Peptides against a protein of PDB entry 4GMN. Designs and how they scored, part 293

Target 1, 375 residues: chain A of PDB entry 4GMN
Amino acid sequence: RYANITLLALVTLASIGTDFQETLVKGNQGSRESPISAADEEWNGFDDADGDAMDVDQKSSSGEDQEEDYEEIDVKEDDEDDDDDSITSEMQADMERVVGADGTDDGDLEDLPTLRELIQTAVPQLIRLSNLPIDSDESLTIQSHALSALNNISWTISCLEFANGENANIHNAWYPTAKKIWRKTILPILEADSADLKLATQVTSLAWAVARVLHGETPTDGNPHRKFISLYHSSKQQAGGNSNSIEEPEDPFQGLGVKCIGVVGSLAHDPAPIEVNREVGVFLVTLLRQSNNVPPAEIVEALNQLFDIYGDEELACDKEVFWKDGFLKHLEEFLPKMRTLTKGIDKRTQPELRTRADEALLNLGRFVQYKKKHA

## One batch from the design tools (peptide; made by RFdiffusion4, then SolubleMPNN)

Design b2_p28_3_s1 (from b2_p28_3, 20 letters changed)
Fold by OpenDDE base, seed 5:
Structure b2_p28_3_s1 (fold): chain B 375 residues (1-375), chain A 28 residues (1-28)
Amino acid sequence: as target 1 above (375 residues)
Amino acid sequence: SSPIKIDEERIKEGKLVNKQMQQLALES
């Protein structure tokens, strides 16, 4: 009885995190009068104003428009308006305010009482539940649901802009809680060295969400980047042996390998120690060198992480790691392989993977050109 | 006020546990 109420409360907290993200998406879309064309996704990492945008005169080679008749798969969104009664009118109003509020530097959540209670009251209970002694299947279930709720909340908060002092009140409220999740939930589970790949996937997903806000300010105690790199390699060794592979998620971007790359990439950002940055950078560049044996989604993620980590030339990691360890040469040598890899992805069967690979290929070309100009 | 720059790329990258996976985890 009490267990079922606890499980229901954990599921409700996980759904609140999802519904909050949906509200953020809807709020952001509603504020854009014009669909930003996919061409105007400018790489924001090159904010150096003086770069003469080389007019790449795209000579329109008149390739014959093979009108591939894309049958619009009319995905009837069965709007099962399952009125998920989980979101109160107060929670909805808080979520709407989070989408519309200019970040006041006031480090309090006075104007966001439900979000405040979520961060200050609910999340600390979830951290406690994720740390219960595993003595029963019930305790394992509670831990899994607590991790799922923490994951959804942490991912949703990680979708907020915190750069340039945006959402500073939310950032200031979340930051100590995120560090607490890391120290109290993530590190103890990683140190327990359980052979449970499901638990490892849950904790790695949560770790990525947390590290996406904390970046290089993520606690470096016990070299967590090495634990995630080890987990990456261990996951590859297990998938090759037993036919009872945990069904690789149908979405290639939900794989444990992608999540490990996302975590270690996020951990390597400034102000991370240069040796942490170097170990991660070498790991990511090594994946590109071994790309024939690496899933395409992991290559896409590794590229994006490399761009984000080394996009700013003013950072110490640019001189001390990127240039010093000769990463540009590896990226240049990878460019023709990336073109082949991307072209090998079927647009019909894997449209998302193809789109993300086309974007990563474009960005790789731009990044290599940028770094060559700033050499 | 520019809308809070919700990084749509960050949302697309979101690794949420969906309601179906949550329901399956309750039934197990």
Scores: peptide ipSAE 0.176, ipTM 0.744, DockQ to the pose 0.458
Fold by OpenDDE base, seed 2:
Structure b2_p28_3_s1 (fold): chain B 375 residues (1-375), chain A 28 residues (1-28)
Amino acid sequence: as target 1 above (375 residues)
Amino acid sequence: SSPIKIDEERIKEGKLVNKQMQQLALES
């Protein structure tokens, strides 16, 4: 009885995290009259102050337009109006206030009571539930659901812009809680060295969400980056040995390998210790060197993490790691391999993977060119 | 009142646990 109520509450909290994200997305879309075309998502990490627009003379190679008549598969959206009115009028009112609230820089969530209760009341309980002694299948189930709820909440919060002092009130409220999730939930599970790949995937997903906000300010106690690198390698060894297909998630970007890369990349951002940055950077560059044996989605994630970590030349990691360890040469040598890899992805069967690989290829070209100018 | 800025790319990258998968895990 108590377990079922606890499980229902945990599922409800995980759902609230999802519904909060959907409400955030809807609120943000309502404020943007103009769809930013997906073409203008230039990696803005370069303050290219020197606007020498090289006219790339697009020689129009007249490729014959084979109008492949894409039969419109009329995917009947079964509008199952799941009137899950679970978006409380309070959450909607909080979101309207959030979209409408004057930027009073006061780090108080006074204007966001639902989000405040989620962070201050719900999350501390989820942390406690994730730390229960595992003595039964029921306690394992509770832990799994608590991790799922923490994951959804943490991911949703990680989707907020926090750069340049944006959402500082939410950031300031979340930051101590995120550190508590890391220290109380993530680290103990990582230290238990469980062979449970399901639990490892859950904790790694949560760790990524938390690390996307904390970056290099993530607690370095116990060298968590090495634990995630070890987990990456262990996951590859297990997938190669046991034909018990833990069903590789149909989405290539949901894999444990991608999640491990995302975590360690995030942990390596400034102000991470230079040795943490170096160990992660070497790991990521080593994946590129070994790309023939690495899933394309992990290559895409490893590239994106490398761009984010080493995009700023003013950071100590640029001089002490990127240039000192010769990363530019490895990226330049990888560029033709990335072109081949990207072209090898079928647009029909893996459209998302292809799109993200095309983007990562474009960004790799730009990044290599940038770093060559600033050498 | 600055709207909460959301990074749409961060949303696309989001690793949410699907509600249906959670329900299935409760029924099992």
Scores: peptide ipSAE 0.190, ipTM 0.752, DockQ to the pose 0.518
Fold by OpenDDE base, seed 1:
Structure b2_p28_3_s1 (fold): chain B 375 residues (1-375), chain A 28 residues (1-28)
Amino acid sequence: as target 1 above (375 residues)
Amino acid sequence: SSPIKIDEERIKEGKLVNKQMQQLALES
C-alpha cells in the first residue's frame, strides 16, 4: 500500500517532468512565427559577444545542513477527469507565463510557483528516496522511479537557456539543487560500483542532465569523469561478449555510451580542472582515432562535445590541452573518416542519425578551419 | 517576465524516461 502510493507519486513526478518539457516546446514553437530551421544553426564559432561574465558572487552560504523535516507532499488526489493532460492548470499557467511574457519583466521564481515547488519540495524528496538503503526489491523499484523522476526534471531544466544571464532566477534556484543531486544521488551510486547496467544507465542519464547545467562547476570530488570513462569501457566489453546484450535502444542516441560521452564532455567545460579537461579530451579524441569500432551516434556526440569544450580560444584548455596535446591533427585526420561514416548511414532507415552526422561533419570542417586560422 | 528561452537542440537531445517505461515499471 505505502509502496504503491510512493510509486504512483514517483511516476506522476516523472510524468510531470516529461509534460513540462512538452509544454515548454509547444510554447516556444508558438512564439516563433518563423521556424528557424534547426539546420541553419551552423557552428559559427563563439562570436566575441562581450558576455559580461556576471560575477556570480559565490556566496559560500555555508548553509548548515539543517535536516529540514520535509513534510510529506500530500498528493491530493484531485479526482478531476482522465483528460490525458497530466499538466495541472497551474503548470500550464506557469508555462504560459514562461513562454508568453514579453521580455520586460524578469519574473522571479515567485512568478513560477509550480517550478519552485518542483525544485524546492519535490526534488529534495526524490533525492532522499534515491538514497534509501537498498534492502528489498521494493526499495530498488523506489530508487529506479526516483532516478527516473530526477532524470526527467533535470533534463527538462537543462533544456532552458542559461547563457548570457537568461533565466538567471531558474538557474540560481536549480544550481544548489543540481549540486545536491550530484553529491547525494549520483556519486553514492557511482561509488557502489554496481554491475547493474540498468542502474548505471539511469544514473548516467541523470548525471548528464545535471552536468549539462553545471558543466565544469560540477563537483570534481572523487574524479567522477574517470568513473564514467571506466563505465564506457566496461559497457563496451560486456556488449562485445554477450550476443544477448541488452537490446541496443532503438534510438542510437539513448545508448549508455552516448550518455557517458555526454557526461564527461559536460564535466570538461571551463572552469573544470585542466587535468580533468585533458583526460576527457584525450578520451574523446581517442574515440575518433578508433572510430571503426565506435557506434556513429557516439562519434557524433564526441564531436559535439569537442566543439563545445574547445570552441573558445580564450579558455585555458585551448592552450594547455587542445594545442599542447595536438588535437587539431587528430581532428584533421578524422575528417575523411567522418565523411565516409556519414555517407554510410542510410537516410531511409536512420534519418535522425544521418542528419546529426551530416551536421557534425559540417561543423568538424568549420572547426578545423577555424582552429587553423587561430594557430 | 522574459519568455524562458529554450534551446530546441537541447530538447532533441533530451533523455527522458518515456511514460510507457514508467507504466511498465509500476505494473511489475
Scores: peptide ipSAE 0.191, ipTM 0.752, DockQ to the pose 0.519; fails the geometry check
Fold by OpenDDE base, seed 3:
Structure b2_p28_3_s1 (fold): chain B 375 residues (1-375), chain A 28 residues (1-28)
Amino acid sequence: as target 1 above (375 residues)
Amino acid sequence: SSPIKIDEERIKEGKLVNKQMQQLALES
């Protein structure tokens, strides 16, 4: 009886975290007049100031416009006015303030009462529920739902821009709470060395959401990057042995391998200890070297993490790890393999994976050129 | 009025737990 009420409350909190993200997305879309094509997201590490436009003479071969009549699938927007009363007018106003905050007013969380209560009141309770003694299947279920709620909240907050001092008030409020999630929820579960891949996937998803905000400021106690690298390898060994198909998620990017890469990549950012950065960088580069046995989605994630970690030449990790350990050679040697891998992805069956692989291939080419110019 | 660049990639990468999976876990 009490368990069912607790479970319902946890599902409600996880739903609030989802609805909060949807509201953020809608608010951001309403402010963008033109869809920025995903292709024009300038990878922030390249000052394209020296426009030596190599005139690639795109010889316009006038291939005949076969007007393939794409039948406009009239997706009837069934305007089911489900008044999803889940988003309070106060939550919506908080989201509009978050989305509309021009970076001039370092607004206090006093102006964001719903977000404040989520961070200061709800999350600390979820942390407590995730730390209850496991003595029954009911307590395992409560832990799983608490992790799900923490995951959705943490992922939603990780979608906020924090670069250049944007949302500094939210960042400052979240930062101590994120560290508390890490120390009180993530680390204890990782230290329990559970063979439960479901629990490992949940905690790794949460760890990625938290690490996407904390980056190299994530607590290094107990070398969590090594635990996630070990988990990556262990998950690959188990998938090969027991035909208990833990149903690989239909989405290639929801796999435990991708999540492990995302966590360790995020942990390796400055100001992470150089040895943490090195161990992660070597792991990621080793995946590229062994790419014949690595899922394409994990390669895409590993590339993106390598670009983010080593995109800035002013960072100590550029000299002490990237150049010192010869990563450029491995990236250059991987270019032809990445072209083959990307071309092998069917655009019709896996359009998202193909798009993200095409982008990662483009960025890999640019990254190798940049690093050669700055050698 | 600089829209918060919600990184649309970060949203697409969003590892949210599906409401249906949560409901199935309540019924078990």
Scores: peptide ipSAE 0.170, ipTM 0.743, DockQ to the pose 0.449

Design b2_p28_3_s2 (from b2_p28_3, 18 letters changed)
Fold by OpenDDE base, seed 5:
Structure b2_p28_3_s2 (fold): chain B 375 residues (1-375), chain A 28 residues (1-28)
Amino acid sequence: as target 1 above (375 residues)
Amino acid sequence: SKPIKIDEEAIELGKKENKLSAEIAREA
């Protein structure tokens, strides 16, 4: 009886986190000026100003425009109008205020009472529930739902811009709680070294959401980057052996390998210790060198993480790791492999993977050119 | 009010991650 009420409350908190994310999307869609890609905003290194358009002489070989009628796959958004009336009017008003908030420095969230209660009241209980002794199937179910709720809240908060002091009130309220999730939920589960790939997937997803806000300020206690690198390698060994393993998610970007790359990439950002940055950077560059045996989605994620980590030449990691360890040479040597990899992805069967690979290939070319100009 | 710059890529990723987490939690 008490367990069922707890589970219902956890499911409701997970739904609230999802609904908050949907309302953020709707709020941002109403304000759609041209989406500056998040990669273009954090990577201030592309001053678009030096339009030395290398005139790639588009020799218009008038290859016949076979209008391949791209049948617009009408992705019926099955509007499963799940009338999840779970969004309270107060929560909606908080979400609208979040989307509209001119950053007040007031970390008290006085103007965001629902978000305040989620961070200050709900999350501490979810952390407690995720740390229950696992002694029954009921305790496993409670942990899984607590992790799901923490995941949804953490991912939703990670969608907010915090650069340049944006949303400083929310950042200041979330930051100590995010560190608490890391130390009290993520680290203990990683230390337990369970062979449970479902639990590993949940904790790694949560770790990615938390690390996307904390970046290099993520607690380095116990070298968590090495644990996620170890988990990456362990996940590859298990996928090859058990035909009854977790069905590889239909979405190649939802794989545990991609999540591990996302976590360690986020952990390696400034002000991360240079040795943490180096170990992550070497791991990512090693994936590119071994790309023939690495899923394309993991290559895309590893490239994006490398761009984000090493995009700023003013950071200590640029001189002490990128240049010192000769990463540019590895990226240049990878360019022709990336072109082959990207061309090998079928646009019809894997449209998202192809688009993300085409973008990552374009960015790799640009990044290599940038780094050559700043050598 | 400056539109809060929401990372659109983060949102899509976050939706996918939330959906997957909810699926895993329902199977537990």
Scores: peptide ipSAE 0.400, ipTM 0.891, DockQ to the pose 0.707
Fold by OpenDDE base, seed 1:
Structure b2_p28_3_s2 (fold): chain B 375 residues (1-375), chain A 28 residues (1-28)
Amino acid sequence: as target 1 above (375 residues)
Amino acid sequence: SKPIKIDEEAIELGKKENKLSAEIAREA
């Protein structure tokens, strides 16, 4: 009885997350400036620098060096990660602290009451439900539905623009909660030696949604990028052995391999540790080198992630990884293979895969030219 | 309220991921 009510509530929360996504989409359709035809733009890097630099007249007032002792308010994030996995009063108080920390002014989401209630009221409960001891099929079903609801909320938020200070109020409200989903939901499930591909798919989808907002600020504890790389390789070994129709998702972009690439790609963005970036970059470049044995959708995702990670030349990862590890040569050597791969996709049977492969091929050519000009 | 800016490419991915997650959860 309690389970059925809980499940109905979880399904309802998951549906609210999806309906909220649809509402955001409908709200933005009124502001469609015609997409500038992406055909003629010279690849200028990923600098979304179209922010009108208000010419703040830096009046060079030679004001004296008052060493104002900026007391570094060492905001010790007392990440008192009370690792008390007890679903008890402490996890509730800690979630109330994450939601009620003085920086998330309840005022910042006053005009977004549905989003506020999803972040502040629903997500903390969903995190708790995802951490329930798995002792029954009922507990497994609750966890699966909690993960689905978290996934739907997280993906909805990851569809918002946060670049250039857009939606900063939403970003600030989500950021601590996203870190808490990562630490308290994603990491424990990844550390559990579960052979359950359904659970792995759910947690990887959730991880991708969270990592699309946190990027390189995603907690690096326990080297989660290596866990997702291991999951990628494990998923390939299982698919090769069992010709049993685990129905490969009809959409080639819904495969666990694509999700793993999306997660690790997102984790590797600045300010990620250079060694995390390197390990991910080497993984992605290795997929391109081995492309004869890699699904086309995973190649498309791996290319997009490589563009996003290494598109900015001012980032430490450009000098310390991209150039040092010779990634340009591997991308150049992959161009003729990508042309062959893309031409091999039937437009009639796989129109989306063909379109995304044609785009990724175009971007690969532009990216290689950009990097050669900036060498 | 200022219109919330969205990533249009992310939306189609997010819809697919949400749909798949809901399907997986219903089969559990």
Scores: peptide ipSAE 0.411, ipTM 0.900, DockQ to the pose 0.829
Fold by OpenDDE base, seed 2:
Structure b2_p28_3_s2 (fold): chain B 375 residues (1-375), chain A 28 residues (1-28)
Amino acid sequence: as target 1 above (375 residues)
Amino acid sequence: SKPIKIDEEAIELGKKENKLSAEIAREA
């Protein structure tokens, strides 16, 4: 009885997390004029700061434009109009207030009562439920649902921009709670070293969502980056050996390997300890060196993480790791392999993987050129 | 009032991760 009520409450909290994400999306779409085609933005580094216009001398080498006739595949969006009117008028009003508030720098969630209750009331209970002793199938089910609810809330919050002091009130409210999720939920599960790939997937997804906000400020207690690197390697060994493969998710980007890369990449951002950054950077560069044995989606994620970690030349990790450990050479040597890898992905069977690989290839070319200019 | 800046890549990733988490939780 109590379990069923708890499960229903956990499912409801997980749904509120998704509904809040949808409300965020709808609120943002209402404010956006036409998407400026991101195609023509000159990549000036990952530094949001100084507008040094790269005078890209477009030497028009007249390569014959083979107009590949892009057949517009009319992807019928099956509008499953599940008009789940579940967006509470309160969540909508909270979103209208956040979109409508002049950013008073007060780290108070006074104007965001729903988000406040999620962070201050719900999450502490979810943390408690995720830490119950696992002594029954019922306790395992409760843990799984608590992790799902924590995941949904954490991912929803990780969709907010926090760079340059944006949403500082939400960031300041979330930050101590995110650290608590990390220390109380994520670390104990990682320390248990369970062979349960489902639990590993859930905790790694949650860890990624949390680490996308905390970055290098993620607690370094017990070297969690090494645990996720170990989990990455263990997941590869298990997938190769036991035919009780949990069906690899149909989406190549939902694999445990990608999630592990996303976590450790996020953990390596400034102000991460240089040794944490180095161990992660060496791991990521090693994946590129071993690319023949690495899924393309993990290569894409590893590249994106390398760009995000080492995009800023002012960071200590640029000098102490990127340049010192010779990462540019490895990226340059990988560029022709990435071109071959990307061209090997069938656009028809794996359109998303191809698109993200084409983007990562483009960014790799730009990044290598940038780093060569700043050498 | 500044619109909430939202990371679009984060949204799409977050939707996928939330969906997968809900699927895993339903199997538990």
Scores: peptide ipSAE 0.408, ipTM 0.897, DockQ to the pose 0.788; fails the geometry check
Fold by OpenDDE base, seed 3:
Structure b2_p28_3_s2 (fold): chain B 375 residues (1-375), chain A 28 residues (1-28)
Amino acid sequence: as target 1 above (375 residues)
Amino acid sequence: SKPIKIDEEAIELGKKENKLSAEIAREA
C-alpha cells in the first residue's frame, strides 16, 4: 500500500519535470530568431568576442522561383486540446519569469517558487529514496523511479543557458543540489559495481544531466571519470557476448556508450584537474583512432566533447594536453575516416544520425583549421 | 527580456533521456 503511493508520487514528480521542460520549449519558440545555419559562421573559436558585425553585403542573387507544387498534406491538427492541467499557474508564471529574467545576481529563487520547491524540497527526498537499502524488489522499484524523477528534473535544468551569467539565480540554487545528487546518489551507485545495465543506464543518464551543468566543477572524489570509462568498456564487452542484452535503444544516441562519453566529456571541462582532462582527452582521441569498432553515434558525441573541451586556447588544457599530447594530428588523421563514416550512414534509415554526423564532420574540419591557425 | 537561449540539442536529448528513464523505471 505505501509503496504504491510512493511510486505514484515519484511518477508525478517525473511528469512535473517533463512538463516543465515542455513549457520551457513552448516559451522559447515565441522568441525564435531564425536558426542561424551553423553552416555560415566561420569557426571563431569559443571566445564570445564582441567581434564587430562585418557588414556582409548579402547581394540578393535572384534565384528563379521554381514553383514546386508542395502538395498540402492536410495534417489534420487533431486539436486534442487536452488541457494538460498538470502545469500549475505558478509553474507557468515561473517559466515566464525564467524566460523573462534579466540576470539579477541574487541566487535566491524568491521569484521562482515552483522551481525552488523542486530543488529544495523534492530533490532532497528523491536523493533519500535513491539511497534506501536495497532489500526487496519494491526497494529496487522505488530506487528506479527516484532516479527517473531526478533524471527528468536534472535534464530540464541542464537545458537552461548558464553561460555569460544567464540564469545565475537558477544556477546558484541548483549547483549545491547537483553536487549533492552527485555525491549522494551517483557515486554510491557507481561504487556498488552492479552488473545491472539498467541501473547503470539510469545512473549514467542522471550523471550526464548533472555534469552538463557542473562540468569541471563536478566532485573529483573517487575518480568518477575512470568509473565511467570502465563502465564504457564493460558495456562493450557485455554487448558482444550475450544476445540477450537489454534491447539496445532504437535511438543510437541513447546508448550507454554515448552517455558515458557525454559524462566524461563534461567532467573534463575547465576547471577540471589537468590529469582528469588528459585521461578523458586520451580516451576520446583513442575512440577516434579505433573508430572501426565504435558506433557512429559515439564518434559524433566524442567529437562534440573534444570541440567543447579544447575550443578555448586560453585554457590550461589547450597547452598542457591538446598540444602537448599531439591531439591535432589525431584529429587531422581522423578527417578522411569521418568523411567515409558519415557517407556510410543512410539518410533514409538514420536521418538524425546522418545529420549529426554531417555537422560533426563540418565542425571537425573547422576545428582542425582553427587549431592550425592558432598553432 | 532576453530570450533564454535554450540549447535545442539539450532539449531533444533531455526529452529522449527522460522517456527512456521512465520506460526503464516502469520495467523495474
Scores: peptide ipSAE 0.406, ipTM 0.896, DockQ to the pose 0.694

